# Ledger of designs, part 44: peptides against a protein of PDB entry 6TME

Target 1, 324 residues: chain A of PDB entry 6TME
Amino acid sequence: NRLKRAYIALQAWKKAFYSDPFNTAANWVGPDVCSYKGVFCAPALDDPSVLVVAGIDLNHADIAGYLPPELGLLTDVALFHVNSNRFCGVIPKSLSKLTLMYEFDVSNNRFVGPFPTVALSWPSLKFLDIRYNDFEGKLPPEIFDKDLDAIFLNNNRFESTIPETIGKSTASVVTFAHNKFSGCIPKTIGQMKNLNEIVFIGNNLSGCLPNEIGSLNNVTVFDASSNGFVGSLPSTLSGLANVEQMDFSYNKFTGFVTDNICKLPKLSNFTFSYNFFNGEAQSCVPGSSQEKQFDDTSNCLQNRPNQKSAKECLPVVSRPVDCS
Target 2, 324 residues: chain A of PDB entry 6TME as posed
Amino acid sequence: NRLKRAYIALQAWKKAFYSDPFNTAANWVGPDVCSYKGVFCAPALDDPSVLVVAGIDLNHADIFGYLPPELGLLTDVALFHVNSNRFCGVIPKSLSKLTLMYEFDVSNNRFVGPFPTVALSWPSLKFLDIRYNDFEGKLPPEIFDKDLDAIFLNNNRFESTIPETIGKSTASVVTFAHNKFSGCIPKTIGQMKNLNEIVFIGNNLSGCLPNEIGSLNNVTVFDASSNGFVGSLPSTLSGLANVEQMDFSYNKFTGFVTDNICKLPKLSNFTFSYNFFNGEAQSCVPGSSQEKQFDDTSNCLQNRPNQKSAKECLPVVSRPVDCS

## One batch from the design tools (peptide; aimed at target 1 H60 L79 Y132 F152)

Design b2_p19_4_s2 (made by RFdiffusion4, then SolubleMPNN; from b2_p19_4, 6 letters changed)
Fold by OpenDDE base, seed 1:
Structure b2_p19_4_s2 (fold): chain B 324 residues (1-324), chain A 19 residues (1-19)
Amino acid sequence: as target 1 above (324 residues)
Amino acid sequence: MIPPAPRDENNLYYKRIKS
């Protein structure tokens, strides 16, 4: 039966623990798996008279170990939350059998290897959190074909370009921060119909920002700081009617920061420091608004404090990148 | 800190698990 399979899986997992400092699995004894700490049972969808293991929550247990293949026996699990542990190794392919997977959170662990492609096999997945691990390699373009609400990829070792399929994503939150992504932001980004928050912080992204960013009408957070972006800010950014937090700091942007950006109606914080901007509208000046916070530090602005020297500015400002 | 994305709490299984 299903609970017997769950028992086998959970006992195998317990055996795979190297350290359980809080003795989380201390009560993982006997066939009554529904009494196990961090194990949650519910009536099966196909037969309400049958009790199944539907969820795992071992968040913040600081458990060291790995995920054994026997976890594939937990075929009824829809919620798998094991963040803030010290699990290592790879996500087992056997988890493909967990066809009801809805939320998968393995964040803040020590997982390694390529993107866990098993996540792509889950037809009902809505929440994917793999941040703060050591996943590496290319991001599979298929991730954005999935009907996800959230995709957390930050603080890993992902490389290569951001797939053009990003425009197909239905996610409201996507984080790329603190990886090794390179190349340009795809123009298809403007097609992300449900996007509220997107974070590119601390990658090796470059090129011009695509004009299509301005089509992200529902975005509230747009952070592209600490990259290698060049050129001027797209004038189409005036279309970000709901943006509250915007950060372009620590790039190589040039040109003029315009009123239409700084006067965005919901803008609360706009940081464009540590670039090579050579002008800004009055509305962009720090202190010009009580409702908005600006930071123009370390640019090439005239008559502003804490700017780069002419020596630093001239070589860049005199060679503006044409993004047209 | 990035807030969690809205979740579809209408998922039948999700409701059963959280109930």
Scores: peptide ipSAE 0.141, ipTM 0.769, DockQ to the pose 0.287
OpenDDE base, seeds 2, 3, 4, 5: peptide ipSAE 0.039, 0.039, 0.025, 0.025; ipTM 0.746, 0.740, 0.682, 0.632

Design b2_p19_4_s3 (made by RFdiffusion4, then SolubleMPNN; from b2_p19_4, 8 letters changed)
Fold by OpenDDE base, seed 4:
Structure b2_p19_4_s3 (fold): chain B 324 residues (1-324), chain A 19 residues (1-19)
Amino acid sequence: as target 1 above (324 residues)
Amino acid sequence: MIPPAPRDLNNEYYKRIAS
């Protein structure tokens, strides 16, 4: 019976394919769905004597089509990986019936519409990858209430502010890059106790960096490049004891880049180019260390190459934003 | 409990951002 439902779902999905360049669904014929390419069966969690469709892997199949509502019949699916296809439309709300969903990867597709709120209905979701799509609108604050290990949101059309609930996230990796997020980074960011990597690249974020970033002692990657951040770098950044990759380039930062930042013990790469910094410690100078790479290009630094003109610097440097 | 999955499927869990 459960496999019959799966058959209905998978046949509906096959019918929803506009193009299958690799003939991935060529063998999607007959009731034996467990033999279907990209379909993986396992004993049901509630009844080991029953075989069910537990996973879908259509990664890199270049399939064009949409996700039909009949996919909601795949109630035993815990792993749904369909990245690098050309699926369009919206994520069906009927997927709320997939209560065992653990990993959901629809990245690198052509999905549109608002954030797929159906993902919020999955109680056991640990991995969410919706990057490289055309999802738009506000990010639901509830996403960070989920016990996710990773949240990939980059390369979409999300807008508005980053929810303050971000501090509730247990994710080790969160990507916001290449969206339209605006406003400040919430101060609650410092509460992300499991955070290792966070990427804000290429948004419309602004304001001062919150001091609470310095509480992210497990962060290894912090990239805030290509935004509109202002003010000085927080002195609390000295607390980033495990940061390896740090990028603040292409912002409007001012002030002095200090030793306590550039001498962070695990720091490998620190890029602070294309800002309005008017000073840097000797430890921040490119070439000052064999173990660390720095880029101070296009700032307002004295006696450094490739800096902004006085005409460009003076109006900004003379009016530093006070973040205190 | 997670149903068994191919290695390739599991590897997707740890894929990194490309920026």
Scores: peptide ipSAE 0.034, ipTM 0.696, DockQ to the pose 0.057
OpenDDE base, seeds 1, 2, 3, 5: peptide ipSAE 0.024, 0.031, 0.033, 0.025; ipTM 0.690, 0.693, 0.681, 0.700

Design b2_p19_4_s4 (made by RFdiffusion4, then SolubleMPNN; from b2_p19_4, 8 letters changed)
Fold by OpenDDE base, seed 1:
Structure b2_p19_4_s4 (fold): chain B 324 residues (1-324), chain A 19 residues (1-19)
Amino acid sequence: as target 1 above (324 residues)
Amino acid sequence: MIPPAPRDTNNLYHKRIAS
């Protein structure tokens, strides 16, 4: 019986709770698992006359504990939302048995270890949120081969380079922010045909921005702030016809910020502060537009307030990086 | 832009499950 297996799994999970401040699992008693708080049942896909556990929602329950291997018995679960808890340990490999997994949200927990490769085993996965944990190591390239709609990786301990396979991703949203990623942004990024939002904030990324970023004509948010990027902004950024939020602050960019970038038709906020830009078009000057916000603070611009000293600028500006 | 903290909604259509 599928509900019997679910009962075993859920009771094992309840036993794995160290703390349940809101008594979320207080009613997790007896065989009627469909009445359990945070447990949702639906007709099975293979037999509509059979009721199965199809979803878990324990968001914001502040539960401390771990995910026991018995959760692999929840073979009918398509939605697994357990964000904003204090679950620790690793994601059980037994979850590979949850072949219907569609949305997996374990964000804002205390999970550790490498990327949960079990997520790669789910053929129907569309949403992956593992942000605000302590996952570490490199990203498996295969994550971007999956037909995902969203990939949230931010605020972890991931390191190494961003896989070249990123260009294969069908995701509309990808976050890398606040990790330890290094190296260059892959040129294949321009092949992300469905990309709307990408965030690289607060990593150790470096090198020149690839020209292929300009091919991301559907992107609305592009944030590459707080990295080690060098060189000039690609002229191809003029192709970002739908970008609304763009942030290149806190890098080592040089050169001239052009009209073609600052006059992007949907641009509402463009922050390029804390770099080494030595010139900007009039359209990039803060206050030049009523519809757009710009920040040019702490660059090497002449006749602008709050710029770096000549002593700080000269060593960098005099040795521009050629990205060609 | 700082990525938002986890929320119950995330600009994606969540699959509806009967309860």
Scores: peptide ipSAE 0.031, ipTM 0.744, DockQ to the pose 0.209
OpenDDE base, seeds 2, 3, 4, 5: peptide ipSAE 0.031, 0.029, 0.020, 0.030; ipTM 0.744, 0.737, 0.660, 0.693; seed 4 fails the geometry check

Design b2_p19_5 (made by RFdiffusion4)
Pose (drawn by RFdiffusion4):
Structure b2_p19_5 (pose): chain A 324 residues (1-324), chain P 19 residues (1-19)
Amino acid sequence: as target 2 above (324 residues)
Amino acid sequence: SPPPAIVTPTNKYKEAIAS
């Protein structure tokens, strides 16, 4: 009995609810699972006459609990939204049975430990949001082999390198911000198709920017701030024909900012503050344009306010890194 | 503070639920 399996799964889950501030699971009684709050039923994909539990949405319920293995019984679920709860522990391996999983959002919870690799087992997965948890360790490179449209990893404790496989991703949005990733951005980044937004804010990345970034001609947001990048901005960045937001602040970049970048057509907000740039094109000057917003604070620029001292600048400015 | 839940576009699963 199909809905019985859903009943068991939801009752096993209620048992694990230690605190439910909004009494969200108060009506989770009896066998009519489709009437349970946050449970969403629909016709079976292969038979419109059969009723199935197809979605779970408890966004913002602030429930402290954990996900028991019995949730593996919800075999028809394709939508799972539990943003802003207090669900703790790990994602049960049994969730690999949820073969229709399409969108999985466990953002802003209390999950911990290694990357939830059960997500790799879902053949229809398109949206994966694990941001704002305590996931840690290495990132499974094979995650960029799945045909994910969106990958949200920000605000975890992930470590080590960006996988060389990133160029295989078909994602339109990828976030790595606020982890402990290290090393270089892979040269394969130029092979990412469909990429519109990529956020690296606040990691431990270094090395020079790969010139292959210039191939991302559909990117609208490129934010590499608060890392440790060195070298000059690659001249290939003129290929970012669609970039609207570009932020390289808080790095160790050196050299010139040219109009090759500052005059990009759709570029509206270009922040390159807190680097070691010793020259900038006139068109790159903040306050110079009514359409474009620039920020050059704390660089090594003559005749500009709030720059680094000459004492701090000359050692770094006179020793540029050979990107080789 | 963390952002609210992302609203994704309507798809076949959402339409089935709405039906």

Design b2_p19_5_s1 (made by RFdiffusion4, then SolubleMPNN; from b2_p19_5, 9 letters changed)
Fold by OpenDDE base, seed 4:
Structure b2_p19_5_s1 (fold): chain B 324 residues (1-324), chain A 19 residues (1-19)
Amino acid sequence: as target 1 above (324 residues)
Amino acid sequence: APPPAIVLPENEFTKRIAE
């Protein structure tokens, strides 16, 4: 019996709670799991006459505990939302049995260990949110082979390079922010045909920006701030026809910020502060447009306020990185 | 800060859950 298995799983999970401040699991008593707070039942896809646990929503429950392996008995779960809790440990491998998993949100918890590779086993996964945890190590390249609509990885401890497979991603939103990713942005990034928002904030990324970024015609948000990027901004950025928010601040960029970038048709906010740019077009000057906001603070610009000293600029500006 | 809620398009199964 599927509900019996669900009962076993949910009771095991309740036992795995260290703290339930809102008494969310107070009614998790007895075999009627469909009445459990945060448990949602629906007719099974394979047999509409059978009621199954299809969803879990424990968002914002502030529950401390761990995910026991018995959760693998929830084989009919398609929605697993447990964000904003204090769950710790690792994501159980037994969750591989949840073959209907569609949305998996374990964000804002205390999960640790490597990337939860069990997520790769779910054939129908569309939404993966593991942000605001302590996941570490390398991002498996296979994550981008998944037909995901959104990939939230930000605020973790992921390291190493961003996989080149990123270009295979069909996701509209991808966040890498506030990790420890290093190396260059893969040139394959331009192949992300559905990308609307990508955030690299606060990593250890370096090198030149790939020209292929300019192929991201649907991108509305591109944030590469707080990294170690060098060189000039790619001229191909003029291809970002739909970009609204662009941030390159807190890098080591050099060169000239061109009209072609600052006049992007949908651009509303462009921040390129805290770099080593030595020139900007008039269209890039803060206050030059009523419709666009620019920040050119702390660059090497002449005749602009709040710029770096010549002493700070000269060593960098005189030795521009050639990205060609 | 807690992550914002994201709503994805429903499929047939998620629709059934919502009903």
Scores: peptide ipSAE 0.023, ipTM 0.696, DockQ to the pose 0.638
OpenDDE base, seeds 1, 2, 3, 5: peptide ipSAE 0.017, 0.021, 0.019, 0.016; ipTM 0.656, 0.674, 0.670, 0.644

Design b2_p19_5_s2 (made by RFdiffusion4, then SolubleMPNN; from b2_p19_5, 8 letters changed)
Fold by OpenDDE base, seed 4:
Structure b2_p19_5_s2 (fold): chain B 324 residues (1-324), chain A 19 residues (1-19)
Amino acid sequence: as target 1 above (324 residues)
Amino acid sequence: PPPPAIVLPENEFTKRIAS
C-alpha cells in the first residue's frame, strides 16, 4: 500500500542522515509514518478513504545527509519543505514520480550539480525554492514554461544567460541574485505580466537594460545592482507605476537620471550609486524628498558629494554606450 | 544567510494537509 511505500522511503531517508542534531527523526520508527515528526498525512485525492503522506516539513532541522532515490516512493507528496538543512548531493530523478508536487523547497542546503530538471517534470508545481545551494550550470529555459508563482534561484552557481522564455513566466517573484548569470536581460522580460519582484543582484549581467522593463506595471521591487550593465536607464522606466524599491547600483550606467524615474508614484527607495551617471534631475537628489530615499553616491555628478574623480569619469562618460 | 520564510496562500493541497 501507499503508506508501506512511504515507510520504505522514509526509513531509507533516515538511513541517509549523517547527522540529526535535533533528533528530528528520532520517532521515525515503525509503520505509522503519519506520526513521524515532519511527516504530514492526508486523504488521497484519488481515494479519500486512503491515508497518504502528502507533505514533508523538515525545515530548519540542520540535518546532514542526502536524498536517497527511495524518496520517489512518496508519490503522494505535494509539499516538500526541507530548507535550512545540510543535505548534499543531487536531487534524485526518482522524484519525478511525485506528480502531485506543488511546493518544493530545498533552499539553504548543500545540493550540487546542474539544475534539478526533475522539477520540470512536476505538472502542478507552483513554488520552487532552490536558493542557497550550489547548483550550477545553465538554467533550463523550460523552467519559465512552468506555471510557477515563485522562482527562487538566488545564491547558487548558475551560469550562462537568462533564458528568453522568462517572458512566459507567470511568477510574481523571481530571484536570480548571487549567481553567475551573464549576458543581457532578455527583452521578453516585459511580458512577465504577474511579476512583482525581480532580483538580479550580484551576477555578471551586462549590456543595456531592455526598454521592455518599463512594461512591468506590477513590479514593486526591481534590483539589478552589482552587475555590468551599461548605457542609460531606459526612458520607459517611467512606466513602472508600482515600483517601490529600485536598485541599479554598482553597474556601469551612464547618462542622466530623469525626473520621470525619480518621480515614480510608488517609489520609496531608488539607489543608483556606483555608476557613471553624469547628471540627475533635482527630484533624484538625496534629500529632495521626504517620502523617497535616493543614493547617488560615486557617480560622475557635478556639485554632488562623494563622486568619482574626473580621471575616473572622463574615459567612461566621454564614450557613452548607445543603447538605441 | 538563511532564506526568508515564504508562506503561500491556502490552496487545495495545503487544505488537505491542514485538515
Scores: peptide ipSAE 0.026, ipTM 0.729, DockQ to the pose 0.721
OpenDDE base, seeds 1, 2, 3, 5: peptide ipSAE 0.024, 0.024, 0.025, 0.025; ipTM 0.713, 0.716, 0.716, 0.719; seed 1 fails the geometry check

Design b2_p19_5_s3 (made by RFdiffusion4, then SolubleMPNN; from b2_p19_5, 8 letters changed)
Fold by OpenDDE base, seed 2:
Structure b2_p19_5_s3 (fold): chain B 324 residues (1-324), chain A 19 residues (1-19)
Amino acid sequence: as target 1 above (324 residues)
Amino acid sequence: SPPPAIVLPEDEFTRRIAS
């Protein structure tokens, strides 16, 4: 009996709760699991006459606890939403039995350990949100082989380089922000055909920006701020026909910010502050447009306010990085 | 109870990144 298995799983989970401030699981009593708060039943896909647990929604329940291995008995679950809780530990490997998993949201919890590779075993997964946790280690390259609509990885402890397989991703939104990623952005980034928003904020990324970024025709948000990027901005950035929000602030960029970038047709906000740019086109000057906002603060620009001193600029500007 | 609607948390994403 599928509902009997679900009962075993849900009762095991209730026992794994350390704190339930809103008494969310107070009615988790008896065999009628479909009446449980946050548990949703639907007809089984393989037999419409059979009722199964198809979804879990415990978002914002502030529950403290862990995910027990018995959750692997919830084999009919396609939606698993447990964000904004205080669940700790690791994601159980037993969840590999949940072959119908479509949306998996464990964001804003206290999960630890390596990337939950069990997520890679789900053939129909479309949405993965693991942000605001304490996941660590390397990002598995295989994550970008999945046909995901969104990949939320921000605010974790991921390390090492961004996999070259990123170019295979079909996701519209990808977040790397506030991790410990290092190395260069892969040149394969330009192959992300459906990308709308990508965020690299607050990592240890370095090197030159790849020219292939200019191939991201559908990108509306590109944020690479608070990293260690060097060299000039690629001239190919003029190809970002749909970019609205662009941020390169808090890096070590040098060179000249060109008209071709600042005159991008959909550009609304362009922040390139806190770098070592030694020149900018008139179209890049803050206040030059009513429709666009620019920030050129703390660069090496002449005749602009709030710039770095000559003493700070000279050592960097005199030794430009060759990105060729 | 019917299962929850399938919705990408784009608004939530924007809020979290902007903060």
Scores: peptide ipSAE 0.021, ipTM 0.627, DockQ to the pose 0.045
OpenDDE base, seeds 1, 3, 4, 5: peptide ipSAE 0.020, 0.017, 0.020, 0.018; ipTM 0.662, 0.614, 0.643, 0.637; seed 4 fails the geometry check

Design b2_p19_5_s4 (made by RFdiffusion4, then SolubleMPNN; from b2_p19_5, 10 letters changed)
Fold by OpenDDE base, seed 3:
Structure b2_p19_5_s4 (fold): chain B 324 residues (1-324), chain A 19 residues (1-19)
Amino acid sequence: as target 1 above (324 residues)
Amino acid sequence: PPPPAIVLPENEFTRRIKE
């Protein structure tokens, strides 16, 4: 019965293919769905004597089509990987029936519409990759209530502010890059206890960086480049004991880049170019260390190459934003 | 930017699928 439902679902999906350049679904014929290319079966959790469709892997198949509602019949699927295709439309709400969903990767497709809230219905979800699509609207705050290990949202059309619930996230990796997020980074960010990598690149984020960033003791990658951040770098950044890659480039930061930041013990690359910094410690100067790489290009630094003109600097440097 | 390389946790069910 379970494989019969899977057959119905998979045949409906095959029918929803507009193009299959690699003939991936050519063998999707007959009731033996476990022999289908990209379909993986395993013993059911509730009955080891029953074989069920537990995984889908159609990565890099370049398939054009959509996800039909019949996919909701794949109730035993825990792994759904269909990245690098040309699937369009929305994620069917019928996928709420896939209660075993553990890894969901629909990245690099042509999906549209709001955040696929059906993902919030999966109690065991650990990995969510929806990057490189055309998802739009606001990010639901509830996403960070999920016990996710990784959240990939980059290269979409998400807008509005980053939810304050971000502090509840247990994810080690979170990417917001290349969206339309606006507002400030929530102060609750410091509560992300498992965070290793966070990327904000290329949004419309603004305001001062919250001091609470310094509480991210496990973070190894922090990239806030290409936004509208203002003010000085928080002194609490000295608390980033494990940061290796840090990028604040292409913002509107002002003030002095301190020794306490540039001498972080694990720091390998620190890019603070294309800002309005008016001073830096000697430890921040590019070439000052063999172990660390710095970029101070296009700031308001004295006696450094490739800096902004006085005309560009004066209006900003003379009116620094007070973040206190 | 390229996605970071991550190691996902594995449970018994996912282990069986990947085998």
Scores: peptide ipSAE 0.035, ipTM 0.742, DockQ to the pose 0.400
OpenDDE base, seeds 1, 2, 4, 5: peptide ipSAE 0.024, 0.022, 0.030, 0.021; ipTM 0.710, 0.688, 0.740, 0.681

Design b2_p19_6 (made by RFdiffusion4)
Pose (drawn by RFdiffusion4):
Structure b2_p19_6 (pose): chain A 324 residues (1-324), chain P 19 residues (1-19)
Amino acid sequence: as target 2 above (324 residues)
Amino acid sequence: SISDLHSYTGISPASPEDP
């Protein structure tokens, strides 16, 4: 009995609810699971006459609990939204039985430990949001082999390198912000298809920017701020024909900012503050344009306000890194 | 299709939210 399996799974889950501030599971009684709050039923994909539990949505319920193995019984679920709860512990391996999983959002919870590799077992997975948890350790490179449209990893404790496989991703949005990733951005980044937004804010990345970034001609947001990148901006960045938001602030970049970048057509907000740039094109000057917003604070630029001192600048400015 | 389940369940497509 199909809905019985859903009943058992949801009752096993209610038992694990230690605190439910909004009494969200108050009506989770009896066998009519489709009437349970946050449970969404629909016709079976292969038979419109059969009723199935197809979605779970408890966004913002602030429930403290954990996900028991019995949730593996919800075999028809394709939508799982539990943003802003207090769900703790790990994602049960049994969730590999949810073979229709399409969108999985466990953002802003209390999950911990290694990357939830059960997500790699779902053949139809398109949206994966694990941001704002305590996941840590290495990132499974095979994640970029799945045909994910969106990958949200920001605000965890992930470490080590960006996988070389990143160029295989078909994602339109990828976030790595606020982890402890280290090393270089892989040269394969230029092979990412469909990429519109990529966010690296606040990691421990370094090395020079790969010239292959310039192949991302559909990117609208490129944010590499608050890392440790060195070298000059690659001249290939003129290929970012669609970039709208570009932020390189808080790095160790040196050299010139040219109009090759500052005159990009759709570029509206270009922040390159807190680096070691010693020259900039006139079109790159903040306050110079009514359409484009620039920020050059704390660089090594003559005749500009709030720059670094000459004392701090000369050692770094006179020793540029050979990107080789 | 799986993508059509939003029309049947009434669940909106997933989107990111900041805390």

Design b2_p19_6_s1 (made by RFdiffusion4, then SolubleMPNN; from b2_p19_6, 6 letters changed)
Fold by OpenDDE base, seed 5:
Structure b2_p19_6_s1 (fold): chain B 324 residues (1-324), chain A 19 residues (1-19)
Amino acid sequence: as target 1 above (324 residues)
Amino acid sequence: SIEDLHKYTGIPKMKPEDP
């Protein structure tokens, strides 16, 4: 009996709650699990006459607790949304039994440990949101082999380099922001066919930006701010025909910001502040356009306000990194 | 409904989604 298994799972989960401020699980009593708050039932895919637990929505419940292994009994769950709680511990490996998992959102919790590799076992997963947790270690390269639509990894403790397999990703949105990623952005990034938004904010990324970024024709948001990138902006960035939001601020970029970048047709906001750029085209000057917003603050630009001192600029500008 | 849960997919936000 699938509902019986669900009952066992949900009761085990309730028992694993340390705090339920909104009494979300107050009605989690009795065998009628489909009446439980935050539990959604639907006809089973393999037998429409059988009712199963197909979804969980405990978003914003502020529940403290952990995910017990008995959750693996929820084998019919396709939607698992438990963001904005205080769940701790690790994601149970037993969740591998949830082979129908389609949307997995455990964002804004207190989960720890390595990347939840159980997510890799779900063949139909399209949405993965694990942001705002304490996941650590390496990002498994296999994550980008999956047919995901969205991958939210931001605000964790992930380390190491970004896998070269990123180019295989079919995701439209990928966030790496506020982790501890290091190394270069892989050149394979240009192969991300469906990419619309990618965010690298606040990592330890370094090196030159790969020229292949310019191949991201569908990207609307590209944010690489608050890293350690060096060298000049790739001239191939002129190929970002659909970019609307672009941020390279708080890096160590040098060189000249060209017209070809600042005149991108869909560009709405371009922030390149807090770098070591020593020149910019007139089209890049803040206030030069009515439809575009620019920020050139704290660079090495001549005849512009709020720039770095010559003392600060000279050591960097005089030793430009060759990205060729 | 369970169908309503699908509306949260593909939303590009840096912060957790609000219902």
Scores: peptide ipSAE 0.029, ipTM 0.710, DockQ to the pose 0.188
OpenDDE base, seeds 1, 2, 3, 4: peptide ipSAE 0.029, 0.024, 0.023, 0.027; ipTM 0.706, 0.680, 0.673, 0.707; seed 4 fails the geometry check

